# Ledger of designs, part 121: peptides against a protein of PDB entry 3S8F

Target 1, 157 residues: chain A of PDB entry 3S8F
Amino acid sequence: VLTLFVAVPSLMTAFTVAASLEFAGRLRGGRGLFGWIRALPWDNPAFVAPVLGLLGFIPGGAGGIVNASFTLDYVVHNTAWVPGHFHLQVASLVTLTAMGSLYWLLPNLTGKPISDAQRRLGLAVVWLWFLGMMIMAVGLHWAGLLNVPRRAYIAQV
Target 2, 166 residues: chain B of PDB entry 3S8F
Amino acid sequence: DEHKAHKAILAYEKGWLAFSLAMLFVFIALIAYTLATHTAGVIPAGKLERVDPTTVRQEGPWADPAQAVVQTGPNQYTVYVLAFAFGYQPNPIEVPQGAEIVFKITSPDVIHGFHVEGTNINVEVLPGEVSTVRYTFKRPGEYRIICNQYCGLGHQNMFGTIVVKE

## One batch from the design tools (peptide; made by RFdiffusion4, then SolubleMPNN)

Design b2_p16_1_s3 (from b2_p16_1, 8 letters changed)
Fold by OpenDDE base, seed 3:
Structure b2_p16_1_s3 (fold): chain B 157 residues (1-157), chain C 166 residues (1-166), chain A 16 residues (1-16)
Amino acid sequence: as target 1 above (157 residues)
Amino acid sequence: as target 2 above (166 residues)
Amino acid sequence: VEQLLAFLAEAFLAAL
């Protein structure tokens, strides 16, 4: 029970970010319960990438609670579930945030704005990455629940 | 203008923080529900038992694989299993169908895995520690043991077999 | 209460 209190700072951080996104969307003219989401700059890969990372982080974070639970961890430990979890955390959130940072950093370092073609390519890259990661993660979690072992090339499934 | 913006941000933060707290309670409730309704197949953890990994091959119940299967009751057995680089002993492990089997698993060298396909048996095996798992095989046949913890160059080939006899 | 918890659990699992 006490272990779950570790999630409190993480939740506070995550929802502070969400609050910032809502504020930003409303400043951009978004109204209503969901209108602020549509108003966010979805045409900018530097924005889209980390946001997609956050979306992947939600189920990953929930999985963290599962993995930290003694009884539930017994079910998933050293199965394909575990790689599924950290691919959402590292290869989705961290990696997509790094990609997004790159799309911001390079134009600033070079002093040259990205072309429209480069922007569209960047959007394609981050969306395809996210899609691939979600497919892989869902597959790994599903396989893990079916008792597919981690660190083995064979499984009775 | 800046003060107004900060006040607005704080209002949104309060809302999201309240939501976060609510979600925390939901997660705790879901865990509690899962524990209450889905514990029938969970093998309880045993008490911590220690063994000297440097002598486990020479002395004690793990030393002789021919004596590894010990009948402790009319339909109860204890099986002393060594996971080592790179295999298991005894191999195969022969047990009767329908008997309650208590596996006592340890390692003389490095950390290994003990994952039995077709079962919920899945534990890490640490040198100096005895892992205890209780299971009853309802179906006769062969069950493969897989090492699911990296243990060296031969890790991928480290397999064992449990043979359940009628 | 159990039905509510079951519903929430299923919804949670479906969302994962």
Scores: peptide ipSAE 0.016, ipTM 0.765, DockQ to the pose 0.042
Fold by OpenDDE base, seed 5:
Structure b2_p16_1_s3 (fold): chain B 157 residues (1-157), chain C 166 residues (1-166), chain A 16 residues (1-16)
Amino acid sequence: as target 1 above (157 residues)
Amino acid sequence: as target 2 above (166 residues)
Amino acid sequence: VEQLLAFLAEAFLAAL
């Protein structure tokens, strides 16, 4: 009940953010249905990180609804599925948002802009992190569906 | 200027709201797909049954492991299982192949898991509550019971065995 | 599940 209750505001927030991104992209010269996406500042790790986090949060949010369903939860509960869900929510969204926040906050607090090398490294870190999280999350979800138990070092499969 | 920007934002929000509605149906479809493909053979939740965890070891059907397996019909058995720190009793649990087994599982101490490999049996075991699971073993052999709920220092080594006899 | 999904749908529509 609680999860479903929170799901509605979360979805509204998500799509509001998306609307803001579209507006920003169009202000930056993006045109068409998807051209605004390309116009967003993908060269800035402070932008890329939280956006990638949001992307990872989408399947995680859907998984939350699954976990909150009695019938569906029976299939996935206390399997590797659950850690997969957590890694999308915490290790992806929260962590990437934190990383992105640092890329914005530290330069502003210190008054020292990040170097181009630091920017490029930051982009690499964020993208690699996202990729790794997606691989792990998919693997954990898959393992969970194969009835690999949570909190056990052994598995049938 | 600010007003124009606000109106523009609202226009995009309207579009995304429409999209969100469409996506809602997509999500419903995905959930339905998951349900249809992965819930075959789901064991329904049993009726809630309570027991006193402080006396369950001394009296009642869980008290004697030798009496834990009770034949309730020609091809039906009830098995009274205790999950405790750190193991299961009886251990092994011996049941016939092809018989309908009703597991009545409880704990005298802390919360445990009862996950039987090779089956869809996967339940939490709470002190004071009796978990009921019905299953029929089609294949003879040994099935390992795994605790998948953290229960203390010995959690990782908490295993049991179900022996299905021909 | 159907009831939950219906609830979610109704809640979403109500929030619009």
Scores: peptide ipSAE 0.011, ipTM 0.735, DockQ to the pose 0.045
Fold by OpenDDE base, seed 1:
Structure b2_p16_1_s3 (fold): chain B 157 residues (1-157), chain C 166 residues (1-166), chain A 16 residues (1-16)
Amino acid sequence: as target 1 above (157 residues)
Amino acid sequence: as target 2 above (166 residues)
Amino acid sequence: VEQLLAFLAEAFLAAL
């Protein structure tokens, strides 16, 4: 039980970001309980990338709580579950945030805006990356629950 | 108005914080439920047993693989297993079907894994520590031991076998 | 360093 309290700061941080997104969406004309989501700038890869990273981070964070639990960790430890977890955390959140930051940084460094074609390509890349990461993560978590070992090329299933 | 904006932001933050707390309680509840209803397969942690990894090969119960399987009672055995770069000893480990087996696993060199296919046995093996796992094999046959902790260049080939005899 | 970054940025954008 005490182990779960370690998640409190992370949850607070994550959901304050979500609060900021809600506020931003409402400022952009979003209404209702979920209408603010649609109002966010989904046409900007600099925005979409880190947000998708955050979305991937949610199940990853939940998994982190599981991994930190003494009894539950026995089930998942050193199985494919673990790489599934950190791929959501690193290859999804961190990587997508980095990708998104480039779409902000590069135009600022060069003083030139990205073209519409580059913008669309960026959106495609980010969404495809996210999709691929989700597929891989689900597969790894599933395999882990089936007791597929980590760091092994063979499995009992 | 800056004040109004600030108040609005705080309201949203408060809502999301409440949600975060709710989720925390959900997670706690899920853990509690799991522990209450699914205790089978969860091996409680025992007392930490220590050994000297530098001498474990020369003296003690791990020194002779021919004496690694010790009967401790009726249908009860203790098996002293070494995980090393890059294999296990004894190999194969021969145990009878239906017997309660206590594995005492340690390493003379680096950290290894001890993952037994077809079982819930999955522990890390640390030099200087003894991992204790209790298991009863219900079915005869061969069970592969897999190292699931990186231990060097030969890690991927580090396997053992448990042979369960009728 | 800034010049290098600008160069790399331009190269990146040109490759897109």
Scores: peptide ipSAE 0.011, ipTM 0.768, DockQ to the pose 0.014
Fold by OpenDDE base, seed 2:
Structure b2_p16_1_s3 (fold): chain B 157 residues (1-157), chain C 166 residues (1-166), chain A 16 residues (1-16)
Amino acid sequence: as target 1 above (157 residues)
Amino acid sequence: as target 2 above (166 residues)
Amino acid sequence: VEQLLAFLAEAFLAAL
């Protein structure tokens, strides 16, 4: 009950953030239905990281609703599906947001801008992290649907 | 300028809210589809039943492993299973192929898992409560029971076996 | 499915 109750406000918040991103992109010269996306600062790891986190949060959030559903819980409970959900929410959204925050916070605290090399490395780290997390998440959810248990080192599936 | 910006933001918010509502229906449809395709095989049976975990080993239907499998009707059985640190009783559980099996599972000690490999039977077992699962084994053979809820140092080695006979 | 839909509907209404 609590999860589903929180789900609706969370969705509203997520789409409000998306609206803000569209507005920002259009202010930066983006045009058309999707042109505003290209206009966003994709060269800044402080921006890219949390945005990728939000993208990972979409399937994770949907999974949260599934996990909170009593009928579907019989299928996914204590299977690899559950850690798949956790890794999307924690290791994608939370972790990437933290990474992005550091790319903003450290330069401001030290008064020193990041070098171009550090910026490029940061972008590489964030994108590779996201890619790895998506691969792992898909694998864990797939395994979960195949009834691979969590907290077990062997399984017959 | 501020007023124009506010109106623009509001327009985008309205658009995204409409999209949100549409996606809500999509998600509901996907959930319904998943339910229709993945809920076969295991049927939750019975109401919440309670037992005393301190006496369940000494008295009642779980006390004697030799009497754990009870025929309740033609091709219908009830199996009284104990999940404990660190195993299952009876072990093995012997049931006929094609029979409707009602598992009544409880624990005398801590919370355990009851996951039958090769099936969609997957429940938690709480001390003081009886977990009820109904299943029909269509194929003969051995089905391993594994614990998927951490229950102590021997958790990873906690296994049982269901033997389905022709 | 019907029970789930009803539950989701109630949750949605409660969140409004």
Scores: peptide ipSAE 0.013, ipTM 0.734, DockQ to the pose 0.032

Design b2_p16_1_s4 (from b2_p16_1, 8 letters changed)
Fold by OpenDDE base, seed 4:
Structure b2_p16_1_s4 (fold): chain B 157 residues (1-157), chain C 166 residues (1-166), chain A 16 residues (1-16)
Amino acid sequence: as target 1 above (157 residues)
Amino acid sequence: as target 2 above (166 residues)
Amino acid sequence: LPLLLGFLADAFAAAE
């Protein structure tokens, strides 16, 4: 029971970022409960990538609570569920954040802005990456619940 | 200007913090619901049992695979299993249908996995530690044991079999 | 979306 309270600082940290996004969106003219989301700079891959990472982190974080549960971990441990969790946390959040950081950092360091074509390509890359990761992660979590083992080339189902 | 911005951010943070706490309770509730409706996968914590991995092959209950299956009572057995690079012993493990089986699993070398297909038996096997799993096979047949923890070059081929006899 | 729905349905069924 106490192990689940470890999720409190993590959730607090995660949603403070959301608060910053809401503030930014409202400063950009967004209003209402959801209008601020649309007002965010979705045309900038430096923004979109880390935000998509955060979105992937939501189910990953939920899974983290499950994995941290002493009782439920026995159900999912060393099944395909665990790789699913990892791909949401590392291959989605961390990787997309890194991608986004590069889209900001390189133009800043070189003093050369990215072209419109590069911007569009960047958007395509991060969205496709996110989509692929979500599909794979859902599949892995599902397979894990079906007791497909981790680190095995075969499965009973 | 900074004060106004900070005050605005604080208001949003409070809202999202409240949401985060609500979500925490939702997750706890979902866990509680799962545990209340489906407990087959729940394994309680047991007492840590230790063994010397350097001598486990020479002496003790794991030393002789022919003596690995021990009847401990009416329709109750203890099976002493070694997971090693790269296989299991005894192999096959032969147990009767409907009997309560207590698996005592350890390793003489490196960390292995012990995942029995068709069951909820899924444990890591650590050298120096004894993993204890209690299970009753209701259906006769063969159950494959899979190593789901990387243990070296032969990891992918490390399999065992449990044969449940009528 | 269909995969997600299937996953959720399966997860729900497993929880019951």
Scores: peptide ipSAE 0.024, ipTM 0.781, DockQ to the pose 0.028
Fold by OpenDDE base, seed 5:
Structure b2_p16_1_s4 (fold): chain B 157 residues (1-157), chain C 166 residues (1-166), chain A 16 residues (1-16)
Amino acid sequence: as target 1 above (157 residues)
Amino acid sequence: as target 2 above (166 residues)
Amino acid sequence: LPLLLGFLADAFAAAE
């Protein structure tokens, strides 16, 4: 009940953020249905990180609804599916948002901008993190559907 | 112009609302797909049954592992299983192939898991409550029971075996 | 995925 209840404001937030991103992209010269995406500041790790987190949160959020559903939860409960969900939510959204926040916060607190090298490295780190997290998450969800147990070092499959 | 920007944002929000509605149907479809492909049969929850975890080892149907398997019909058995730190009893659990088995599982100590490999049996076992699971083993052999709920230092080694006899 | 790969490639190219 609680999960489904909080899903409503979460979805509202998600689509509001998306609308804001579209607006920002169009202000930056993006055109067409998808051109605004490319116009966003993908050269800034402080932007890229939380956006990637949001992208990871989409399937994670959907998974949350699955986990909260009686019939579907029976299939996935206490399997590798559950940690897969957690990693999308915590290790992707929360962690990437934190990482992105630091890329903005630290330069502002210190008064020193990040170097170009640091910026480029930051982009690499964020993208690699996201990629790795997606691979792991997909693997865990897949394993969960194959009835690989949670909290066990062994698997039937 | 703040007002102009506000109106522009609203236009994009309307578009995203439309998209959100479309995505709702996609999500429903995905849920339906998951149900269709991964549900080999949901074991429905039975009546909530309670037991005293402090006495379950000394008296009652769980007290004697040798009496844990009870034939209740021509091809029906009830198995009274204890999940404890750190193992299961009886162990092994011996049941006939093709028989309908009703597992009555409880714990005398802490919460445990009861996950039987090769089956859809996967339940948590709470002290003071009896978990009831009904299953029919179609294939003879050994089925490993895994504790998939952390229960202490010996959790990772907490295994049991169901032996299905032909 | 193609977009992801493209952005990843750009990120790595920039990091060199």
Scores: peptide ipSAE 0.000, ipTM 0.744, DockQ to the pose 0.036
Fold by OpenDDE base, seed 3:
Structure b2_p16_1_s4 (fold): chain B 157 residues (1-157), chain C 166 residues (1-166), chain A 16 residues (1-16)
Amino acid sequence: as target 1 above (157 residues)
Amino acid sequence: as target 2 above (166 residues)
Amino acid sequence: LPLLLGFLADAFAAAE
């Protein structure tokens, strides 16, 4: 129980970000419980990328609690579950945030706005990346529960 | 109005923080529920046992693979296993079906894995420490041991076999 | 969604 208190700062941070998103969406004209989500700038890859990263981070964070649990870790340790967790944390959240940052940074550094074609390509990249990462992560977690080992090229299943 | 905006942000933050705290308790409850209902894949924790990795090959119960399987009682055995670069000894490990097997696993060199396919046996093996796992094989046959902790250039080929005899 | 449903079904089945 005490170990779970480690998650408190992370949850506070995550939901502070969520609060900021809600406020931003409402400022953009969104109404109701879900209307603010639709009002967010989903046409901007610099926005979409880190948000998709956050979405991937939710199950990853839950998995972190599992991995940190003394008894539950016996089930998942050194199985495909672990790399599944890492790909949700690093290869989704961190990577997509970095990608999103680049979509803002490069135009800002060069002083040249991105073209509409570049914007659409950027959106395609981040959505496809997210989709691929989610498929792989689900597969890895599932395989892990089926006792597929990590760091091995062979498995019973 | 910046003041109004800040006040609104704080209101949203308070709501989300309350939600976050509620979710924390939900997670605690889920863990408790899982522990209460889930019976598969649990490996009990044992006492920390130490061994000298520099002498484990020369003296003690791990030194002779031919003496690695020790009957400790009726239908009860202790198996002293070494995980090393790059293999296991004894190999194969021969045990009878239906017997309670206590594996005592250590390493003379680097950290290895001990993952037995078809079982819930999955432990890291640290030099200087003894990993203890208890298991009863219900079905005869061959069970492959896989190293699931990177241990060097030959890691991918590091396999062992447990042969369960009727 | 189908993968998620399959995953959840398998996880719950394994927990029994």
Scores: peptide ipSAE 0.024, ipTM 0.791, DockQ to the pose 0.026
Fold by OpenDDE base, seed 1:
Structure b2_p16_1_s4 (fold): chain B 157 residues (1-157), chain C 166 residues (1-166), chain A 16 residues (1-16)
Amino acid sequence: as target 1 above (157 residues)
Amino acid sequence: as target 2 above (166 residues)
Amino acid sequence: LPLLLGFLADAFAAAE
């Protein structure tokens, strides 16, 4: 039980970010319980990418609690479950944040805005990346529950 | 203006924090439920047993693979297994069907994995420590042992076999 | 979607 409380700071951080998004959406004219989500700048890959990363981080965080649990880790440890967790945390959140940061950083450093074509392409890239990561992560977690080992090219399944 | 904005932000944060706490309790409850309903599948941590990895090959119960399987009681066996670069000893491990098997696994060199296909046996093997796993094979046949911890250039080829005899 | 549903079903079955 004490080990599970390690998740408290992480959850607090995650949901304060969500609070910031809600505030931003409401400032942009969003109303109601969920209307603020639609009001966010979904046309900007610099925004969409890290937000999609955050969405991937949610199940990853839940998995983190599982992985940190002594008892539950017995089930998932050194199975495909663990790589699934990593790909949500690193290949989704970190990588998408880096992608999004690039869309902000390059225009800022060069003083040249990205073209509309580049913007649209960027949106496509980050959405496709997110979709691929989610499919792979679900597959890896599922395989892990089926006792597929990590760091092996063979499995009992 | 700034004060009003600050209060609004705090209100949203308070709501989301409440949600986060609720989710935390949900996760804890799910873990507790899983443990309460699936206790048979959980192996509790035992006493830490230590060995000297530098001498484990020369002396002691792991030294002779021909003596690795020890009958400790009626339908009860202890199997002393070495995981090494790059294989397992003994190989194959031969045990009777329906017998309670206690695996005592250690390593003379680096960290290895001991993952037995078709079972819930999945432990890391650390030099200087003895991993203890208890299992009863209900079905005869061959069970592959897979190293699921990177241990060097030959890691991908490190396999063993447990043969369960009728 | 079928994979996701299968995963959820499997997870539910494992949790019960």
Scores: peptide ipSAE 0.027, ipTM 0.792, DockQ to the pose 0.028

